# Peptides against a protein of PDB entry 3ESW, part 72

Target 1, 322 residues: chain A of PDB entry 3ESW
Amino acid sequence: NNIDFDSIAKMLLIKYKDFILSKFKKAAPVENIRFQNLVHTNQFAQGVLGQSQHLCTVYDNPSWHSIVLETLDLDLIYKNVDKEFAKDGHAEGENIYTDYLVKELLRYFKQDFFKWCNKPDCNHCGQNTSENMTPLGSQGPNGEESKFNCGTVEIYKCNRCGNITRFPRYNDPIKLLETRKGRCGEWCNLFTLILKSFGLDVRYVWNREDHVWCEYFSNFLNRWVHVDSCEQSFDQPYIYSINWNKKMSYCIAFGKDGVVDVSKRYILQNELPRDQIKEEDLKFLCQFITKRLRYSLNDDEIYQLACRDEQEQIELIRGKTQ

## One batch from the design tools (peptide; made by RFdiffusion4, then SolubleMPNN)

Design b2_p15_3_s4 (from b2_p15_3, 8 letters changed)
Fold by OpenDDE base, seed 5:
Structure b2_p15_3_s4 (fold): chain B 322 residues (1-322), chain A 15 residues (1-15)
Amino acid sequence: as target 1 above (322 residues)
Amino acid sequence: SLDEELIEKYLKSLE
């Protein structure tokens, strides 16, 4: 009996699709209880949930996208992208264009648009006076600063004129389009919004050890790609563990369609103890939040995303991010 | 079919 392997394969694909879709149905009562108990008893889990409630949705704002696109020099950006695409892109197909776009946005953002701020310039003495600034500590926002989702304000005194300069740590990315300065938090926040404004699939990656970056889903590479605006880095996930010799415990990616533990992509050596949550509970938590984020999607969208998730998990297990 | 039963058994093993 010639086993019709093609028929079996087709049947398997149909049944597999149904199986995958069944996993994204409404959570069972037992799963809801497990989730509630986990977020109420584990501080790390509560933190991940809290971050997901903000980071997974905040950047999906069409009004913000319009403001971003009106603020950026799109003519310069696309001119540079087109120039690089014309050199090499024709051989690789149209999907590589978005990789060139992200690379140009990294260049543009770091070189032309945004500024790193270790210490602010003195409001009285003007530009290039940060060397004269002494930190006095941090305080809560004033009435004006509070309008722009400011959680803390760093206070500095000028050694030259004695005046106080406030450096509000704004979380409103639209305000950051005006201020054009910050540290890794402000850089990643605004850059995530910028990438989203071009219609790209983007995740915000939180590292427990005080760093943040992005991931972009490259249709050309067919995988999630490391993107760090501070470093003007594209597809260099090793820079933290290898180049910086940074010790890390957790890297969690937050996107509109899911929350994923991406620690295996970035923690290549010098791993710190992962003692904040049980591994099985973290896996459950990320899957549960991801499931909730996808409740409004149709079956085809759910299936496509689930296929992408499985490919990413295979990649993370195999360590093939060369 | 035997093939369908085997597929269902395999899928259950993935849970």
Scores: peptide ipSAE 0.036, ipTM 0.684, DockQ to the pose 0.112
Fold by OpenDDE base, seed 4:
Structure b2_p15_3_s4 (fold): chain B 322 residues (1-322), chain A 15 residues (1-15)
Amino acid sequence: as target 1 above (322 residues)
Amino acid sequence: SLDEELIEKYLKSLE
């Protein structure tokens, strides 16, 4: 009996696809109950859910993408990308071009576009006066600041003129295109939008220990790539654990197609206790949110994303991002 | 994990 291996392989592939797709069907009532109970009883889970409701969708705004592209010096960006791309002898049309684009966007953003704001300049004394600023604390936003999703305003007094300067921590990335300054939160927020505006697959990575960065899905490398706009860093997930010797417990990635615990990519040493949620509950939570984010996708899209997820999980288990 | 159990069950069902 000539075993038609090709026919068997096709049948296995179909069955495998159906199996994978079955996982992404509407959640069973029991799963919904588990999810509801988890987010109501576990503060960390509630936080992850809350972040997902914002971060997974907010950057998928075509109007914002247009505003970003109109604001950036695209001529300079593409000139630099083309220059570096040509220098390395790559042919046009290679998937690697997007990696060069992201690297240039990192350069452009840090060097030409955005500013780190440890302390604001004095509104009265002008530029380069931050050295004269003393923090007085934080306040709620005023009526104007509240228009731009401001949660907190840092208050500073100028030691020279005595005037008060407000540093609103805006969460509206369009406002950040105007202000062009901030800390890791503002940097990551706007940079995530910038990358999305170029049509890239991007995730926002939240670290519980007060840092945030991005991941970009490189079609050339066929994986998620660490991207930190503050550090002008591309594919250096080790910088926090190794270079900074930072202690960390959780890193959660938020994207349009899913929520993923990426802690294993970034927490290489000095791991803090992961005591905020049970590991099984965190896995369930991320999977459940991811499943919900994919409900509107077709079977082929779901399958392709599931394959990508599987590859990422293998990568995360093996620690091969180094 | 539940997924591993499901995969194992699935693989066994192919047998």
Scores: peptide ipSAE 0.000, ipTM 0.337, DockQ to the pose 0.118
Fold by OpenDDE base, seed 3:
Structure b2_p15_3_s4 (fold): chain B 322 residues (1-322), chain A 15 residues (1-15)
Amino acid sequence: as target 1 above (322 residues)
Amino acid sequence: SLDEELIEKYLKSLE
């Protein structure tokens, strides 16, 4: 009896696809009850859900993408990308061009477009006067600031002229295209929108220990790549744990197609206690939100994303982040 | 087929 190995392999692939698709069907009543109980009893779970409701969808706005592309110097950006791409003789194929684009966007954003603001300049004394500014605290937004999704305004007094300067913490990324300044929150917010405006697969990474960055899915590298606009960093996930010696507990990635615990990519040493939620409950929460985000996708899209998820999980277990 | 039954049993064991 000649074993038809080709027939068995084809049958296995078909049955495997059906098995994977079955995991993304509508949640069972018991799973819905578990989810509701978790988000009503655990504050960390409530925070993750709240962030997912905003960060997973807010950047998928075609009107915002148009405004971004009209605001950036696209001629300069593509000139620089073409120049750097030409140096490597095109040996790596067409998919590497997008990696060069992301690297140029990091350069352009930090060097030409956006500014770090530890303290604002004095509105009366002008540029390079931030050294004369004393913090007085924070207050709510005024009527004008409230138009741009502002939750907090930092207040500063100038030691030279005595005038008050307001630094509103805007969450509207379109307003940030005008102000061109901020800290890690404003940097990551606007830079995430910029990457999305070029049609890229991007996730917003939240770290519990007061930092935020991006991940970009590289078709050339066939994986999620660390991207930090503040540091002009591409594919350096080790910078926080190793270079900064930062202590961290949780890193969670938020994208249109899923929520993923990416802590293993970034927490390489100095791990803080993970005591905010049970590990099994966090895994369940991320999977449950991810299923909900994919409910409108077709079977082929679901299967391709599930294959990508499995490859990422294998990467995170093996520690193969180069 | 026997092969189909074995594949289905294997996949169920991965749940």
Scores: peptide ipSAE 0.035, ipTM 0.672, DockQ to the pose 0.101
Fold by OpenDDE base, seed 1:
Structure b2_p15_3_s4 (fold): chain B 322 residues (1-322), chain A 15 residues (1-15)
Amino acid sequence: as target 1 above (322 residues)
Amino acid sequence: SLDEELIEKYLKSLE
């Protein structure tokens, strides 16, 4: 009997599609119970859920996108992108242009737009006075600072004039368009919004060991690409583990379409104990949240995203991002 | 068909 391999292949593809779609159906009662028990009993799981409720949706704000695009020097940005694109003379498809855009946004943000702030300048003495600032501690926001999602305010005293300078740690990215300064948290927060404002697929990556960065989905490379605004870094996931010799335990990516453990992309050596949650429970948690984020999508969208997820998982297992 | 049963068995093994 000549096995009709073409017929079998078609049948397998249909059955595979149906199987994938079945995973994104409404959660069974047992899965809901497992989820509820996990987030109530495991602090790390509760933290991941809490972050997902904010980070997965907050940047999908059209009014914020408009404000960002009105604030940036788009003429300069596109002039530079066009210039770099023209140099390479690429017969390469339109998709590579977006990679050049992200690279220019990294340059523009670090060099022209935003400032790193270890210590603030003295409000009385003016610019380049941060060397004279002594930390006094942190306090809660005042009534004005609280309007901009400020959790904490760092307090500094000027050694020269004796005046107090407040450094609010704003979580409102629109306020950061005004202040134009911060540390890794403020940098990543605003830069994530900037990338989203250009209509890009972006994830916010949280590292348990006090760092944050972005991932951008490159249509040219057909994968998630590491993006760090603080480092002006594009596609260098190794910089933390290898260049910095940083010890890390967890890296979790938060996007509109899912939550993914991306630790394998970034933790290449010096892995810290992963003792905050069982690996099976973390996998379940991320899948469960991802499923909820996709409830409003149609079958074709779900299937396309699931195929992307599987490709990413294969990449993460093989360790071949290069 | 025998092929459908094998496919279903394989898919169940992926759960």
Scores: peptide ipSAE 0.000, ipTM 0.339, DockQ to the pose 0.105

Design b2_p15_4_s2
Fold by OpenDDE base, seed 2:
Structure b2_p15_4_s2 (fold): chain B 322 residues (1-322), chain A 15 residues (1-15)
Amino acid sequence: as target 1 above (322 residues)
Amino acid sequence: DENKKLVEELLEKLK
């Protein structure tokens, strides 16, 4: 009996698609109950949910994308990308152009556009006066600062002139296009928006141990790629665990299409106890939020994303990074 | 051979 492998393959593809789609159907009542119980009883789960409600959707704003593109020196950026692509990109195909774009955006953002702010300059004394600044603590935003989603304001006194300088920690990325300064939070927030403004698939990665970065889905590499704007880093997920010798417990990626525990990509050594939630509950939580984010997608989109998710899970298990 | 491999891969994914 000549096994018609073509017919079997087609039938299996149909069955597999149906099986995958069945997993993304509306959550069963039991799953909703489990989810509600989890977020009400587990603080870490509540935190992940709260972050997902913001980070998964906030950057999908076409008006913000337009403002970003109008603010950046696109002529410089594309000139540099075209230059690098002309050297080596033609041999690798058109999909590599986007990797060159992300690398140039990392360069441009760190070198030409944004500044690291450990301490602000004195508003009275001017530039390069941060060395004279003494922290006095933090307070709530004033009426002007509150317009730009400011959670806290760091207060500094100038040792030279005695004046007070406010460093508002803005969460509005459009305000950050004006201020052009911050720490890892401001860097990652604005850089995530910048990448999204170029139509890229981007995730915001939250680390429990006070760092944040991005992931970009490279069509050339066919995987999620580590991107850290603070470090001008592309595809170096090891920098935290190995180079910094950082101890970490959780890395959670937040994107428009899903929430994923990416800890295995970044926690290569010095793993801290994962005691904030049961592993099965975290897996359930991320899957449940991901299902909700995909409810409006068609069957083909759901299937393609599910295939991508499966490949990522295989990558994370096998350690098949570089 | 390609379809055999595809069938095997799909069977693994359905487990």
Scores: peptide ipSAE 0.017, ipTM 0.506, DockQ to the pose 0.729
Fold by OpenDDE base, seed 5:
Structure b2_p15_4_s2 (fold): chain B 322 residues (1-322), chain A 15 residues (1-15)
Amino acid sequence: as target 1 above (322 residues)
Amino acid sequence: DENKKLVEELLEKLK
């Protein structure tokens, strides 16, 4: 009896597809109850949900994408990408072009476009005067600052002229295209929007220990790739745990198509206690939010994303990016 | 029928 292995494989694939699609159907009443109980009883779960409601969708704004593309020096960017692609890219296929684009955007953003701001320059004394600035504390936004999704304003006094300079912590990424300065939050916020404006698959990664970065899905590498705009870093997930010796507990990625615990990619040593939520509850929460984000997708889109998710989980288990 | 059962059993193990 020649077992038609090809026929069996085809049947397995069909049944597997059906099985995967079944997981992304509308949540059962029991799952909704579990979700509601979890987000009402666990503060960490509430935080993850709250972040997902913003970070998963805010960057999918075509009007913002247009403003970004009109603001950036696209001629310079594409000139540099084309130059690097012409050297190496033809042998590796067209998909590598997006990796070169992301690398150039990292360079352009850090070197030509945006500035790190520990302390602001004095509004009166001008550029390169941050050394003379003394922090006085933080306050709420004024009426003008409030227009740009500002939660807090850091206040500084100039030791030279005595004037007060305000450093609004804007969350509006369009305002950041004007201000061109910030810390890790502003950097990651605007850079996430920039990557999205080029039509890339991007996730915002939140670390509980006060850092944030991006992930880009490389079609060339066929995986999620670490991207840190502050560090001009591409595919270096180890920099926090190894190079910085940073202690971390949670890294959670937020994208339009899902929420994923990516802690295993970044927490390689010096792991802090994961005591904010049960591991099974965090897994459930991320899956439940992901399921909701995919409710409007067709069966083929759901299947493709589920295959991507499975590949990522295998990668995270095997430590292939370590 | 046996191959279908085997596939179904394998799928149940993947659940």
Scores: peptide ipSAE 0.007, ipTM 0.449, DockQ to the pose 0.197
Fold by OpenDDE base, seed 4:
Structure b2_p15_4_s2 (fold): chain B 322 residues (1-322), chain A 15 residues (1-15)
Amino acid sequence: as target 1 above (322 residues)
Amino acid sequence: DENKKLVEELLEKLK
């Protein structure tokens, strides 16, 4: 009996699709109970949930995208992208163009647009006076600062004039388009929005050991790509563990379509104890949040994302990003 | 026969 392998393969694919889709149906009561218990009993889980409620949705704002695109020097950006793209002999319409765009956005953002702020300049003495600034500590935002989602304000005294300068840590990325300065938090926040404004698939990566960066889904490379605006880094996930010799425990990626533990991509050596949550519970948590984020998607969208997730999990297990 | 059995086993695991 000539086994019609094509028919069997099609049948297997249908059954596989149905099986995958079944996993993304509404959570069973037992899963909801497990989730609720986890987020109420585990502080790390609660933190991941809290971050997901913000980071997974905040950047999907069309009004913000318009403001970003109106603020950036698009003519300069595209001129540079086109120049580098043409130099490498690529044809128009190749998926690789978006990789060139992200690389130029990294250059533009670091070199032309945004500034690193260890200490602010003195508001009274003017530019290039940060050397004269002494930290006094942090306080809550005032009424004006609170309008821009400010969680904390760093306070500095000028050693020259004695005046106080406030450095509000704004979480409103639109305010960051005005201020154009910050540390890793402000850099990553605004840069995530910038990438989203170009219609790209982007995740915000939170590291427990006080760093943050992005991931971009490259259609050319068909994977998530490390992107750090502070470092002008593209596809260099090793920079933290290897170049910085940084010790790390958790890296969690937050995107509109899911929450993923990406620690294996970035923690290549000097791993700190992962003692904040059980591995099984973290996996469950990320899957549960991801499932919720996909509830409004159609079966084809769910299936495509599930295939992408599987590919990423295989990549993370194999350590192939080096 | 081995492929048929494998396919059948896979189909059962997908039920």
Scores: peptide ipSAE 0.016, ipTM 0.480, DockQ to the pose 0.327
Fold by OpenDDE base, seed 1:
Structure b2_p15_4_s2 (fold): chain B 322 residues (1-322), chain A 15 residues (1-15)
Amino acid sequence: as target 1 above (322 residues)
Amino acid sequence: DENKKLVEELLEKLK
């Protein structure tokens, strides 16, 4: 009896799709109880939930996308992308164009648009005076600074003129389009919005050890790609563990469609103890939040995302990010 | 052979 493998394959594909979709049904009462207990008893879990409530949705703002696109030099950006694409892109196919776009955005952002601010310049003495600035500490925002989602203001005194300069740590990315300066937090915040404004699939990656970066889903590479605006880095997930010799415990990616533990992509050596939460509980937490983020999606969207998730999990297990 | 592999992979995913 010639086993009709075609018919069996089709039947199994249907059953597999149904099985995958069943995982995204409304959470059972027991799962809700487990989730509530976890976020109330585990501080790390509460932190991940709190971050997800902001980072997963804040960048999906059409008004902000318009403001970004109106602010950037799109003519320069696309001119440079077209130039690089014309050299090599025709051999690799059309999907590589977006990779060239992200690489140019990294260049443009670091070289032409945004500035690293370890210490601010003196407001009185002008440009290139940061060397004369002494930190006095941090305080809460004033009435004007509070308009732009500012939680902390760093205070500096100029050693030359004695005047005080305020460095507000703004969380409003639209304000960052004006100020055009910051540290890793401001860089990643605004750059995440910039990438989103081009219609890209982007995640914000939080590292517990005081760094943040992006991931971009490349259609050309068919995977999530490391993107660090501070480093002008594309597809170099090893830079932290290997080049910096950084010790790390957790890397969590936050996107509109899910929350994913991506630690295995970035923690290649010098792993710190993962003692903040049980591994099973972290896996459950990320899956539970991801499930909630997908409640409004149709069956086909859920299935496509689930297939992408499976490929990512295989990649993370195999350590084949390169 | 390709369909056999697909069937085997799918069966493993359904376990």
Scores: peptide ipSAE 0.016, ipTM 0.515, DockQ to the pose 0.836

